# Ledger of designs, part 78: peptides against a protein of PDB entry 4Y8H

Target 1, 222 residues: chain A of PDB entry 4Y8H
Amino acid sequence: TTIVGVKFNNGVVIAADTRSTQGPIVADKNCAKLHRISPKIWCAGAGTAADTEAVTQLIGSNIELHSLYTSREPRVVSALQMLKQHLFKYQGHIGAYLIVAGVDPTGSHLFSIHAHGSTDVGYYLSLGSGSLAAMAVLESHWKQDLTKEEAIKLASDAIQAGIWNDLGSGSNVDVCVMEIGKDAEYLRNYLTPNVREEKQKSYKFPRGTTAVLKESIVNICD

## One batch from the design tools (peptide; made by RFdiffusion4, then SolubleMPNN)

Design b2_p23_5_s2 (from b2_p23_5, 10 letters changed)
Fold by OpenDDE base, seed 3:
Structure b2_p23_5_s2 (fold): chain B 222 residues (1-222), chain A 23 residues (1-23)
Amino acid sequence: as target 1 above (222 residues)
Amino acid sequence: TITYGLLEKMSSGGGGNYQHFLP
């Protein structure tokens, strides 16, 4: 997995690759790793697919209830706190590694969470097996005061570095943009750089391609 | 750290035959 988050002048972008694996096997070529916690709070997940999905849905549900109870828009730090407390309770057994990002009445936010419940903050972040490939791009090209377009490009370039250089990453780039004062923009398959070309030859041979040279029927029962 | 945690879980995950990993 390669997941990234990048802050820009008026918001935050997160991006992910779309490969899931089972050891050496590609299980899904186009899985979704971006999850909605609330309308304006999204996360990218690495680790165990079921755990990332389940924990984000659980916190998403509790954030909705909390928002209704408080009569307030949900805050990214509230989602962060709920996620970290839940993950810490399970002592790293829930294998969710998350980049949590969003916009709320206090501004734009970008955080990471590890499975044991530790949290980090940054202007740019990467997680997953492709994180070093992504971070090489981020460290080389990140600057202050990025535009929305520059941040989307930087995030997508960082994900592509994971796609090309990390065995655990692959296929497509998903993006979610959260800009202050706007709805979240979820860009499923924003880039599809790995469309398989049409095969020049079919491996489906016509029936009868292998001739039967000899048939023998042996009665095994007397 | 994160890569090691993910790798450990991928290696130790007695995940059933259909556990998807996002390494």
Scores: peptide ipSAE 0.134, ipTM 0.503, DockQ to the pose 0.043; fails the geometry check
Fold by OpenDDE base, seed 5:
Structure b2_p23_5_s2 (fold): chain B 222 residues (1-222), chain A 23 residues (1-23)
Amino acid sequence: as target 1 above (222 residues)
Amino acid sequence: TITYGLLEKMSSGGGGNYQHFLP
C-alpha cells in the first residue's frame, strides 16, 4: 500500500493506490482504500483490509451519533481521538494504519494513526509499504502554501512512486479532496496508469493443431 | 488475510518495524 495526505492552502488531499494482496498474490487490482468517516472527514487505510474497513465504519457511526448529540459538525480531532483510543485498547492487534484528514469548523486537518494508537501531525504524510517511495517525492516537491491543483498533483505523483517502486502497491490512484467550505470530492480512479494493453496474439491453437490419431465409439450399454 | 501491501514480510522481521513499513 501507498497512502498519502497533503495539506494545501484551503484544505487537504488524501490519495491511495488500489492494490490489495494476499501474500504474493494480487487479491484485488482496484480496491478502495479511501474511507468516509463523515461527509467532510475521510481516511486512507493501510494494513489489514478488514480491520481498516471495520474500524473506520465503527468510528464513522460513533462520530455521526456524537454529531447528533452535540448538534455540531464532526471534527477531525474527535475522529482521531476515537480511533487512537480504540486502536490503543487492542495493543496493535487491529492492523489499521490510517491517514485521517478532513475539514471542520476549526479548519483543515491531517493526521496519521498507527495500529498501536500513536498519532502524528504534519503538512504531508505517507504510510504503507510504499511510504518511503512516496516520501521521497513529497520531500523533494512539497512547499508551503500549495494550491489545490498542486496538492492533487503532488499526492498523485507520490502514489505513483509507490505504484512503480513498491511491490505492495499498484494499479490506480484514488484521490479525495476536502476543501474548506465545499463538499468532499472523491475522485475514484483519478489516474489509471496500468491499463492492460490489447493482447498482441491469440493463444488459442487453431482446430486441428493436434491430429486425432484414433476415434472409437464403444457402446457400453447392453 | 487480505492486506494492503506487504504486511507478512515485514511482520516476520520483528514487531518494531510495523510502524514505518505499513503494507
Scores: peptide ipSAE 0.026, ipTM 0.556, DockQ to the pose 0.219; fails the geometry check
Fold by OpenDDE base, seed 2:
Structure b2_p23_5_s2 (fold): chain B 222 residues (1-222), chain A 23 residues (1-23)
Amino acid sequence: as target 1 above (222 residues)
Amino acid sequence: TITYGLLEKMSSGGGGNYQHFLP
């Protein structure tokens, strides 16, 4: 997995690859690793697929209830706190590694969470087996005051570095853009760099392509 | 020790892993 988050001047972008694996097997070529916690708060998940989905849904539900109870828009720090406390409670046994990002009335936010409940903050972050490949791109090209378009490009280039260099990453790039004052823009398959070309040859051969060299009829009945 | 827990979870069932660690 390669997941990234990048802050820009008016918001935050997260991106992910779309490969799921089971050891040496590609289980899904086009899985979704971007999860909605609330309309304007999204996360990218690495680790155990079921754990990332389940924990983000659980916290998403509780954030909705909290929003209704408080009559306030959800805050990214509230989601962060709920996620980290839940993960810490299970001492890393819930295999969720998350980049949590969003916009709220306090601004744009970008955090990471590890399975044991530790959290980090940054202007750019990467997680997963492809994180070093992604970070090499981020460290090389990140600057302050990125535009939306520059941040999307940087995030997508960082994911592509994972796709090309990490065995655990592959297929497509998904992007979610959260800009202040706008709805979240979920860009499923924003890049599809691994589209299979049309098969140039048929595997169907005409009858007689393989010569019969020997035939033996064995009577099974005495 | 951490590697075995991840490997056991990877081996134990039908849930795909978004590899956090290279096997």
Scores: peptide ipSAE 0.054, ipTM 0.498, DockQ to the pose 0.049
Fold by OpenDDE base, seed 4:
Structure b2_p23_5_s2 (fold): chain B 222 residues (1-222), chain A 23 residues (1-23)
Amino acid sequence: as target 1 above (222 residues)
Amino acid sequence: TITYGLLEKMSSGGGGNYQHFLP
């Protein structure tokens, strides 16, 4: 997995690759790693797919209840706190590594969470097996005061670095843009750089293409 | 009567709990 988050002047972008693996096997070429916590709070997940999905759904549900109870739009820091407390309670046994981002009445936010419940903050973040490949791009090209378009490009370039250089990352780039004063824009398959070309040949052969080298008829019933 | 022995589809082995890892 390669997941990234990038803050820009008026919001935050998260992006992910779309490869799922089972050891050396590509299990899914186009899985979704971006999860909605709330309408304006999204996360990218690395680690165990079931754990990332389950924990984000659980916290998403609790955030909705909290929002209703408080009569307030959900805050990214509330989601962060709920996630980290849950993950910490399970001492890293829930294999969720998350980049949590969003916009709320207090502004735009970008955080990361590790499976043991530690949290980080930054203007740009990467997680997953492709994180170093992504970080090389981020460190090389990140600047202050990014535009939305520059941040999307930077995030997508960082994911592509994972796609091309990390065995655990591959296929497509998914993006979610959370801009202040707008709805979240989920861009499923924003880039599809690994479209399989049409097969040049068919491997369908007519019956009888394989020569019969030997035939033996055996009576099985005495 | 040509009894074609039904090659029993060897049930490809159990979907091991390959936890989908999102590395």
Scores: peptide ipSAE 0.211, ipTM 0.564, DockQ to the pose 0.018; fails the geometry check

Design b2_p23_5_s3 (from b2_p23_5, 11 letters changed)
Fold by OpenDDE base, seed 2:
Structure b2_p23_5_s3 (fold): chain B 222 residues (1-222), chain A 23 residues (1-23)
Amino acid sequence: as target 1 above (222 residues)
Amino acid sequence: MVTYGLLDKMSSGGGGNYQHFEP
């Protein structure tokens, strides 16, 4: 898995690859690793697929209830706190590694969470087995005051570095853009760099392509 | 469908492979 987050002037972008694996097996070529917590708060997940989905859904439900109870838009730091406390409670046994991003009334936010409940903050972040490949791109090309388009490009290029260099990453690039004053924009299959080309040749050979070198007739009945 | 992901514990980078097990 390769997941990234990048802040820009008016928001935050998260992106992910779309490969799921089971050891050496590609389980799904086009899985979704971007999870909605709220309309303006999203997560990218690495680690155990079931754990990332289940924990983000659980916290998403609790954030909705909290939003209704407080009559306030949910804050990214509230989602962060709920996620980290839940993960810490299970001492890393819930295998969720998350990049949490969003926009709220206090601005744009980008955080990471590890399975043991530690958290980090940054202008750009990467997690997963492809994180080093992604980070090489991020460190090389990140600048202050990124535009939306530059941040989408940077995040997508970082995911592609994972796709090409990490065995656990592959297929497509998904992107989610959260801009201040707008709804979240989920761009499923934003890039599809691994589209299978049409078969140029037939694998059907005409009869007689393989010569019969020897024939033996065995009578099975005495 | 309970999908279990296996954490590749050996990935040195902060976060295992996104693994999906469909029983």
Scores: peptide ipSAE 0.019, ipTM 0.476, DockQ to the pose 0.065
Fold by OpenDDE base, seed 4:
Parts: structure tokens; sequence; C-alpha cells
Structure b2_p23_5_s3 (fold): chain B 222 residues (1-222), chain A 23 residues (1-23)
């Protein structure tokens, strides 16, 4: 997996690759790793797929209840706190590694969470087996005051670095853009750089294409 | 167990190993 988050002037972008694996096996070529916590708070997940999905759904439901109870739009830091407390309680046994991002009444936010419940903050973040490949791109090309388009490009280029260089990453780039004053924009398969080419030849051969070199008839029943 | 990437537990770099288990 390669997941990234990038802040820009008026919001935050998260992106992910779409490969799932089972050891050396590609399980799914086009899975979704971007999860909605709330309408304006999304996360990118890496680690155990079931754990990332389950924890994000659980916190998403609790954030909705909290929002209703407080009569306020949910805050990214509230989601962060709920996630980290839950993950910490399970001492890293819930294999969820998350980049949590969003916009709320206090602005745009970007955080990461590790399975043991530690949290980081940054202008750009990467997680997953492809994180070093992604980080090489981020460190090389990140600047202050990114536009939305520059941040989407940077995030997508960082995911592509994972796709091309990490065995655990592959296929497509998913993007979610959260801009202040707008609805979240989920861009499923924003880039599809691994479309399978059409086969140049048919591998269907008529019967008899392979020559019979020897035939033997053996009676098996005495 | 579906994983999102290879689980490399101890990579000190900000990249968690992501085993994605989709049912």
Amino acid sequence: as target 1 above (222 residues)
Amino acid sequence: MVTYGLLDKMSSGGGGNYQHFEP
C-alpha cells in the first residue's frame, strides 16, 4: 500500500493506490483504501483491510453521534482522538495505519495514526509499504502554498512512485479532495496507469495444432 | 486475509506496513 496526504492553501488531499495483497498474491487490483469518516473527513487506510474498514466505520458512527449530540460539524481532531484512543486500547493488535484528513470549522487538517495509537501532524505524510517511495517524491517536490491542482498532482505522483517501486502497491490512484467551503470530492480511479493492453494474438489453436508424436492403447482391464 | 501492501512492522520510516484483509 501507498497512501499519502498533502495540505494545500485551502484544504487537504489524500490519495491511495488500489492494490490489495495476500502475501505474494494480488488479491484485488482495484480496492478502495479511502474511507469516509464524515462528509468532510476522510482517511486513507493501510494495514489489515478488515481492521482499517472496521475502525473507520466505528469511529465514523461515533463521530456522527457526537456531531448530533453537540449540534456541531465534526472536527478532524475529534476523529483523530477517537481513533488513537481506540487503537491504543488494543495495543497495536488492530492493524490500522491511517492518514486522517479533512476540513472543519477550524480549518484544514492532516494527521497520521499508527496501529499502536501514536499520531503525527504534517503538511505532507505517507504511510504503507510504498511510503518511502512516496516520501522521496514528496520531499523532492513539496513546497509551501500549494494550489489544489499542484497538491493533487503531487499526491498522485507520490502514489505512482509507490505503484512503480513497491510490490505491495499497484494499479490505480484514488484521490479525495477536501477543500474549505466545498463538499469533499472523491475521485475514484483518478489515474489508471495500468490498463491492460489488448492481446495482439489469439492463443486459441484448432485441434490438431500439436502433432501427435506417439500413441499407445493399453487395456487396463484384464 | 487481504492486506494493503506488505506488512513490514519495523520500518522506521513513516510508512506503516499495510496488510489489507477484505473479507
Scores: peptide ipSAE 0.047, ipTM 0.542, DockQ to the pose 0.210; fails the geometry check
Fold by OpenDDE base, seed 5:
Structure b2_p23_5_s3 (fold): chain B 222 residues (1-222), chain A 23 residues (1-23)
Amino acid sequence: as target 1 above (222 residues)
Amino acid sequence: MVTYGLLDKMSSGGGGNYQHFEP
């Protein structure tokens, strides 16, 4: 997996690859690793697929209840705290590694969470087996005061670095853009760099490639 | 178990701080 988050002047972008694996096997070529916690708060998940999905759904439900109870739009820091406390309680046994991002009345936010419940803050983040490949791109091309388009490009280029260089990453690039004062823009399959080409040749042998040397019909019923 | 990949190193964007994860 390669997941990234990048802050820009008026919001935050997260991106992910679309490969899931079972050891050496590609389980799904086009899985969704971007999860909605609330309308304006999304996360990218790495680690155990079931754990990332289950924990984000649980916190998403609790954030909705909290929002209704408080009569306030949900805050990214509230989601962060709930995720952190939940993951810490399970001492890393819930294999969820998350980049949490969003916009709320306090601005744009970008955080990471590890399975043991540690949290980081940054202008750009990467997680997953492709995180080093992604970070090489981020460290090389990140600048302060990114535009939306520059941030989408940077995030997509960072995911592509994972797709091309990490065995655990592959297929497509998904993007979610959260801009202040707008609805979240989920761009499923924003890039599809691994479209299967048409087979150049038929690998079927022509009929008669192997000669029939002998045929015998035997009645086995009396 | 379906995974999204192994986590070896994670960094936060504040100057190349990597956290190493042992799988």
Scores: peptide ipSAE 0.067, ipTM 0.501, DockQ to the pose 0.323; fails the geometry check
Fold by OpenDDE base, seed 3:
Structure b2_p23_5_s3 (fold): chain B 222 residues (1-222), chain A 23 residues (1-23)
Amino acid sequence: as target 1 above (222 residues)
Amino acid sequence: MVTYGLLDKMSSGGGGNYQHFEP
């Protein structure tokens, strides 16, 4: 998995690859690793797929209830706090590693969460097995005052570095853009660099390609 | 178990394997 987050002048971008793996096996070529916590708060997940999905849904539900109870738009830091407290309670046994991003009335936010409940903040972040490949791109090309388009490109280039260099990453690039004063823009399969080409030749040989050279019928019963 | 990434412990920020099974 390669997941990234990048802040820009008026918001935040998160992106992910779409490969899922079971040891050496590609389980799914086009999974969704970007999860909605609220309309303007999204996360990218790495780790155990079931744990990332379940924890983000649980916190998403609780954030909705909290928003209704408080009559306020949910804060990214509230989602962060709920996630970290939940993960810490389970002492890293919930294998969820998350980049949490969003926009709220206080601005744009980008955080990471580890399975033991530690949290980080940054202008750019990467997690997953492809995180080093992604970070090499981020460190090389990140600048202050990124435009939306530059941030989408940078995030997509960082995910592609994971796709090409990490065995646990692959297939497509998903992107979610959260801009202040706009709805979140989820770009499923924003890039599809691994479309399988048509095979030039069929491996289905015609019937009879292997000639029967000899047939023998043996009666086993007298 | 389906994971997001092969080297969750080697990731800069942690992250396991994501597995999605299309039916």
Scores: peptide ipSAE 0.037, ipTM 0.531, DockQ to the pose 0.219; fails the geometry check

Design b2_p23_5_s4 (from b2_p23_5, 11 letters changed)
Fold by OpenDDE base, seed 5:
Structure b2_p23_5_s4 (fold): chain B 222 residues (1-222), chain A 23 residues (1-23)
Amino acid sequence: as target 1 above (222 residues)
Amino acid sequence: TITYGLLENMSSGGGGNYQHFEP
């Protein structure tokens, strides 16, 4: 997996690759690693697929209840705290590694969470097996005061670095853009750089490639 | 178990801090 988050001047972008694996096997070529916690709070997940999905759904449900109870829009820091406390309680046994991002009445936010419940804050973040490949791109090209378009490009370039250089990453780039004062823009398969070419040859042998040397019809019923 | 990749190298963008996780 390669997941990234990048802050820009008016919001935050997260991006992910679309490969899931089972050891050496590609389980899914086009899985969705971007999860909605609330309408304006999204996360990217790495680690155990079931754990990332389950924990984000659980916190998403509790954030909705909290929002209704408080009569307030959900805050990214509330989601962060709930995720952190939940993951810490399970001492890393819930294999969820998350980049959590969003916009709320307090602004734009970008955080990471590790399975043991540690949290980081940054202007740009990467997680997963492709994180070093992604970070090499981020460290080389990140600047302060990115535009939306520059941030989408930077995030997608960082994911592509994972796709090309990390065995655990592959296929497509998914993006979610959360801009202040706008709805979240989920860009499923924003880039599809691994479209399979047409097969050059048919691997079907023509009929008669193997000669029938003998045919015998045996009646086995009396 | 379905995983999204090996979790050996995680970095936070605040200054090149990498956390290594043994899977």
Scores: peptide ipSAE 0.102, ipTM 0.532, DockQ to the pose 0.338; fails the geometry check
Fold by OpenDDE base, seed 3:
Structure b2_p23_5_s4 (fold): chain B 222 residues (1-222), chain A 23 residues (1-23)
Amino acid sequence: as target 1 above (222 residues)
Amino acid sequence: TITYGLLENMSSGGGGNYQHFEP
């Protein structure tokens, strides 16, 4: 997995690759690793697929209830706190590693969460097996005051570094853009750089390609 | 049963592969 988050001048972008694995096996070539916690709060997940999905849905549900109860738009720090407390309670047994990002009435936010419940903050973040490949791109090209377009490009370039260099990452780039004063823009398969070419030859041989050289019928019953 | 757990696939950058476990 390669997941990234990048802050820009008026918001935050998160991006992910689309490969899921079972050891050395590609389980899904085009899975979705970007999860909606609320309309303007999204996360990218690495780790156990079921845990990332389940924990984000659970916190998403509780954030909705909290928003209704408080009559307030949900805050990224509230989602962060709920996620970290839940993960800490389970002492890292819930295998969710998350980049949590969003916009709220206090501005744009970008955080990471590890399975044991530790949290980080940054202007750019990467997690997953492809995180070093992504971070090499981020460290090389990140600057202050990125535009939306520059941040999308930087995030997608960082994910591509994971796709090309990390065995656990692959296929496509998903992006979610959260800009202040706008709806979240979820860009499923923003890049599809790994479309398989048409096979030059069919592996379906014509019937009869393997000749029957000999047939013998043996009666096994006396 | 090789339980390829997240812990065995942890990258230095935090977290591992997005692991799909089918029963």
Scores: peptide ipSAE 0.169, ipTM 0.622, DockQ to the pose 0.092
Fold by OpenDDE base, seed 4:
Structure b2_p23_5_s4 (fold): chain B 222 residues (1-222), chain A 23 residues (1-23)
Amino acid sequence: as target 1 above (222 residues)
Amino acid sequence: TITYGLLENMSSGGGGNYQHFEP
């Protein structure tokens, strides 16, 4: 997995690759790794797919209840706190590594969470097996005051670094853009750089293409 | 060829392990 988050001047972008693996096996070529916590709070997940999905759904439901109870739009820091407390309670046994991002009434936010419940903050973040490949791109090209388009490009380039250089990453780039004052824009398969080319030849041959060298008829029933 | 596509169908994430790099 390669997941990234990048802050820009008016919001935050998260992106992910779309490969799922089971050890050396590609289990899914086009899985979704971007999860909605709330309408304007999304996360990217690495680790155990079931755990990332389950924990994000659980916190998403609790964030909705909290939002209703408080009569306030949910805050990214509230989601962060709920996620980290839940993960910490399970002492790393829930294999969820998350980049949590969003916009709320306090602004745009970008955080990471590890399975043991530690949290980080940054202007750009990467997690997953492709995180070093992604980080090499981020460190090389990140600047202050990114535009939305520059941040989407940077995030996509960082995911592509994972796609091309990490065995655990592959296929497509998914993107979610959370801009202040707008709805979240989920861009499923924003880039599809691994479309299979059409086969140049058919491997269907007519009957008789292989010569019969020997035939023997044996009666099996006495 | 890089194809830009908005696929509306959120495929239910397959039950695969997303490998995390632990340093």
Scores: peptide ipSAE 0.020, ipTM 0.376, DockQ to the pose 0.037
Fold by OpenDDE base, seed 1:
Parts: sequence; structure tokens; C-alpha cells
Structure b2_p23_5_s4 (fold): chain B 222 residues (1-222), chain A 23 residues (1-23)
Amino acid sequence: as target 1 above (222 residues)
Amino acid sequence: TITYGLLENMSSGGGGNYQHFEP
């Protein structure tokens, strides 16, 4: 997996690759690793697929209830706190590594969470087996005051570095853009750089194409 | 096997690949 987050001048972008694996086997070529916690708070997941999905759904439900109870828009820091407390309670047995990002009334936010419940904050982040490949791109090309378009490009280039260089990453680039004052823009399969070319030839031959060149009858019973 | 696979796929940047485990 390669997951990234990049802050820009008026929001945050998260991106992910679309490969799932079972050891050395590709289980799914086009899985979704970007999860909605709330309309303007999204999460990218690495680690155990079931755990990342289940924990983000659970916290998403609790954030919605909390929002209704408080009559307030959900905050990214509230989602972060709920996620980290839940993961810490399970002492790393929930194999979820998350980049949590969003916009709320306090601004744009980007955080990471590890399975044991530690958290980090940054202007750019990467997690997963492809994180070093992604970070090489981020460290080389990140600048302050990125535009939306520059941030989408940087995030996509960082995911592509994982796709090309990490065995655990592959296929497509998914993107989610969360800009202040706008709805979240989920760009499923924003890039599809690994589309297999159409087969140049069909290997379906008519019945009878293979001629019988020789026949031999052997009696097996004496 | 599952735990080992998760650990092997952990990079220094934290987190493994997105692993699908059969029940």
C-alpha cells in the first residue's frame, strides 16, 4: 500500500493506490482505500483491509451521532481522538494505519495514526509499504503554499512512486480533495496507468483447426 | 502467518500493504 496526504493553501488532498494483497498474491487490483468518516473528513487506510474499513465505519457512525448531539459540524481532531483511543485500547491488534484528513470550521487538517494509537501531524504524510517511495517524491517536490492542482499532482506522483517501486502497491490512483467551503471531491481511479492493452490476437480457433497427423492403436489386453 | 506478513510489509514509514485476509 501507498497512501499519502498533502495540505494545500485552502484544503487537503489524500491519495491511495488500489492494490490489495495476500502475501505475494494480488487479491484485488482495484480496491478502494479511501474511506469517508464524514462528508468533509476522509481517511486513507493501510494494514489489514477489514480493520481499516471497520474502524473507520465505527468512528464515522460515532462522529455522526456526536455531531447530531452537539449540533456542530464534525471536527477532524475529534475523529483523530476517537480513532487513536480505540486503536490504543486494542494494543495494536487492530492492524489499521491511517491518514486522516479533512476540513471543518477550524480549517484544514492532516494527521496520521498508527495501529498502537500514536498520532502525527504534518503538511505532507505517507504510510504503507510504499511510504518511502512516496516520501522521496514528497521531500523532493513539496513546497509551502501549494495550489489545489499542485497538491493533486504531488499526491498523485507520490502514489505513482509507490505503484512503480513497491511490490505491495499497484494499479490505479484514487484521490480525495477536501477544500474549505466546498464539498469533498472523491476522484475514484483519477489515474489508471496500468490498464492492460487489448490483446492483439485472439487465440480462439475454429473446431477442427488442429489436424490429426498420426494415429496409433495399441492393444493393451493380451 | 497473518501477523508475520503484516510485519514483513511494514516499512520504516509505518503501516503495511493493504492486506486482504481470508476468514
Scores: peptide ipSAE 0.071, ipTM 0.547, DockQ to the pose 0.105

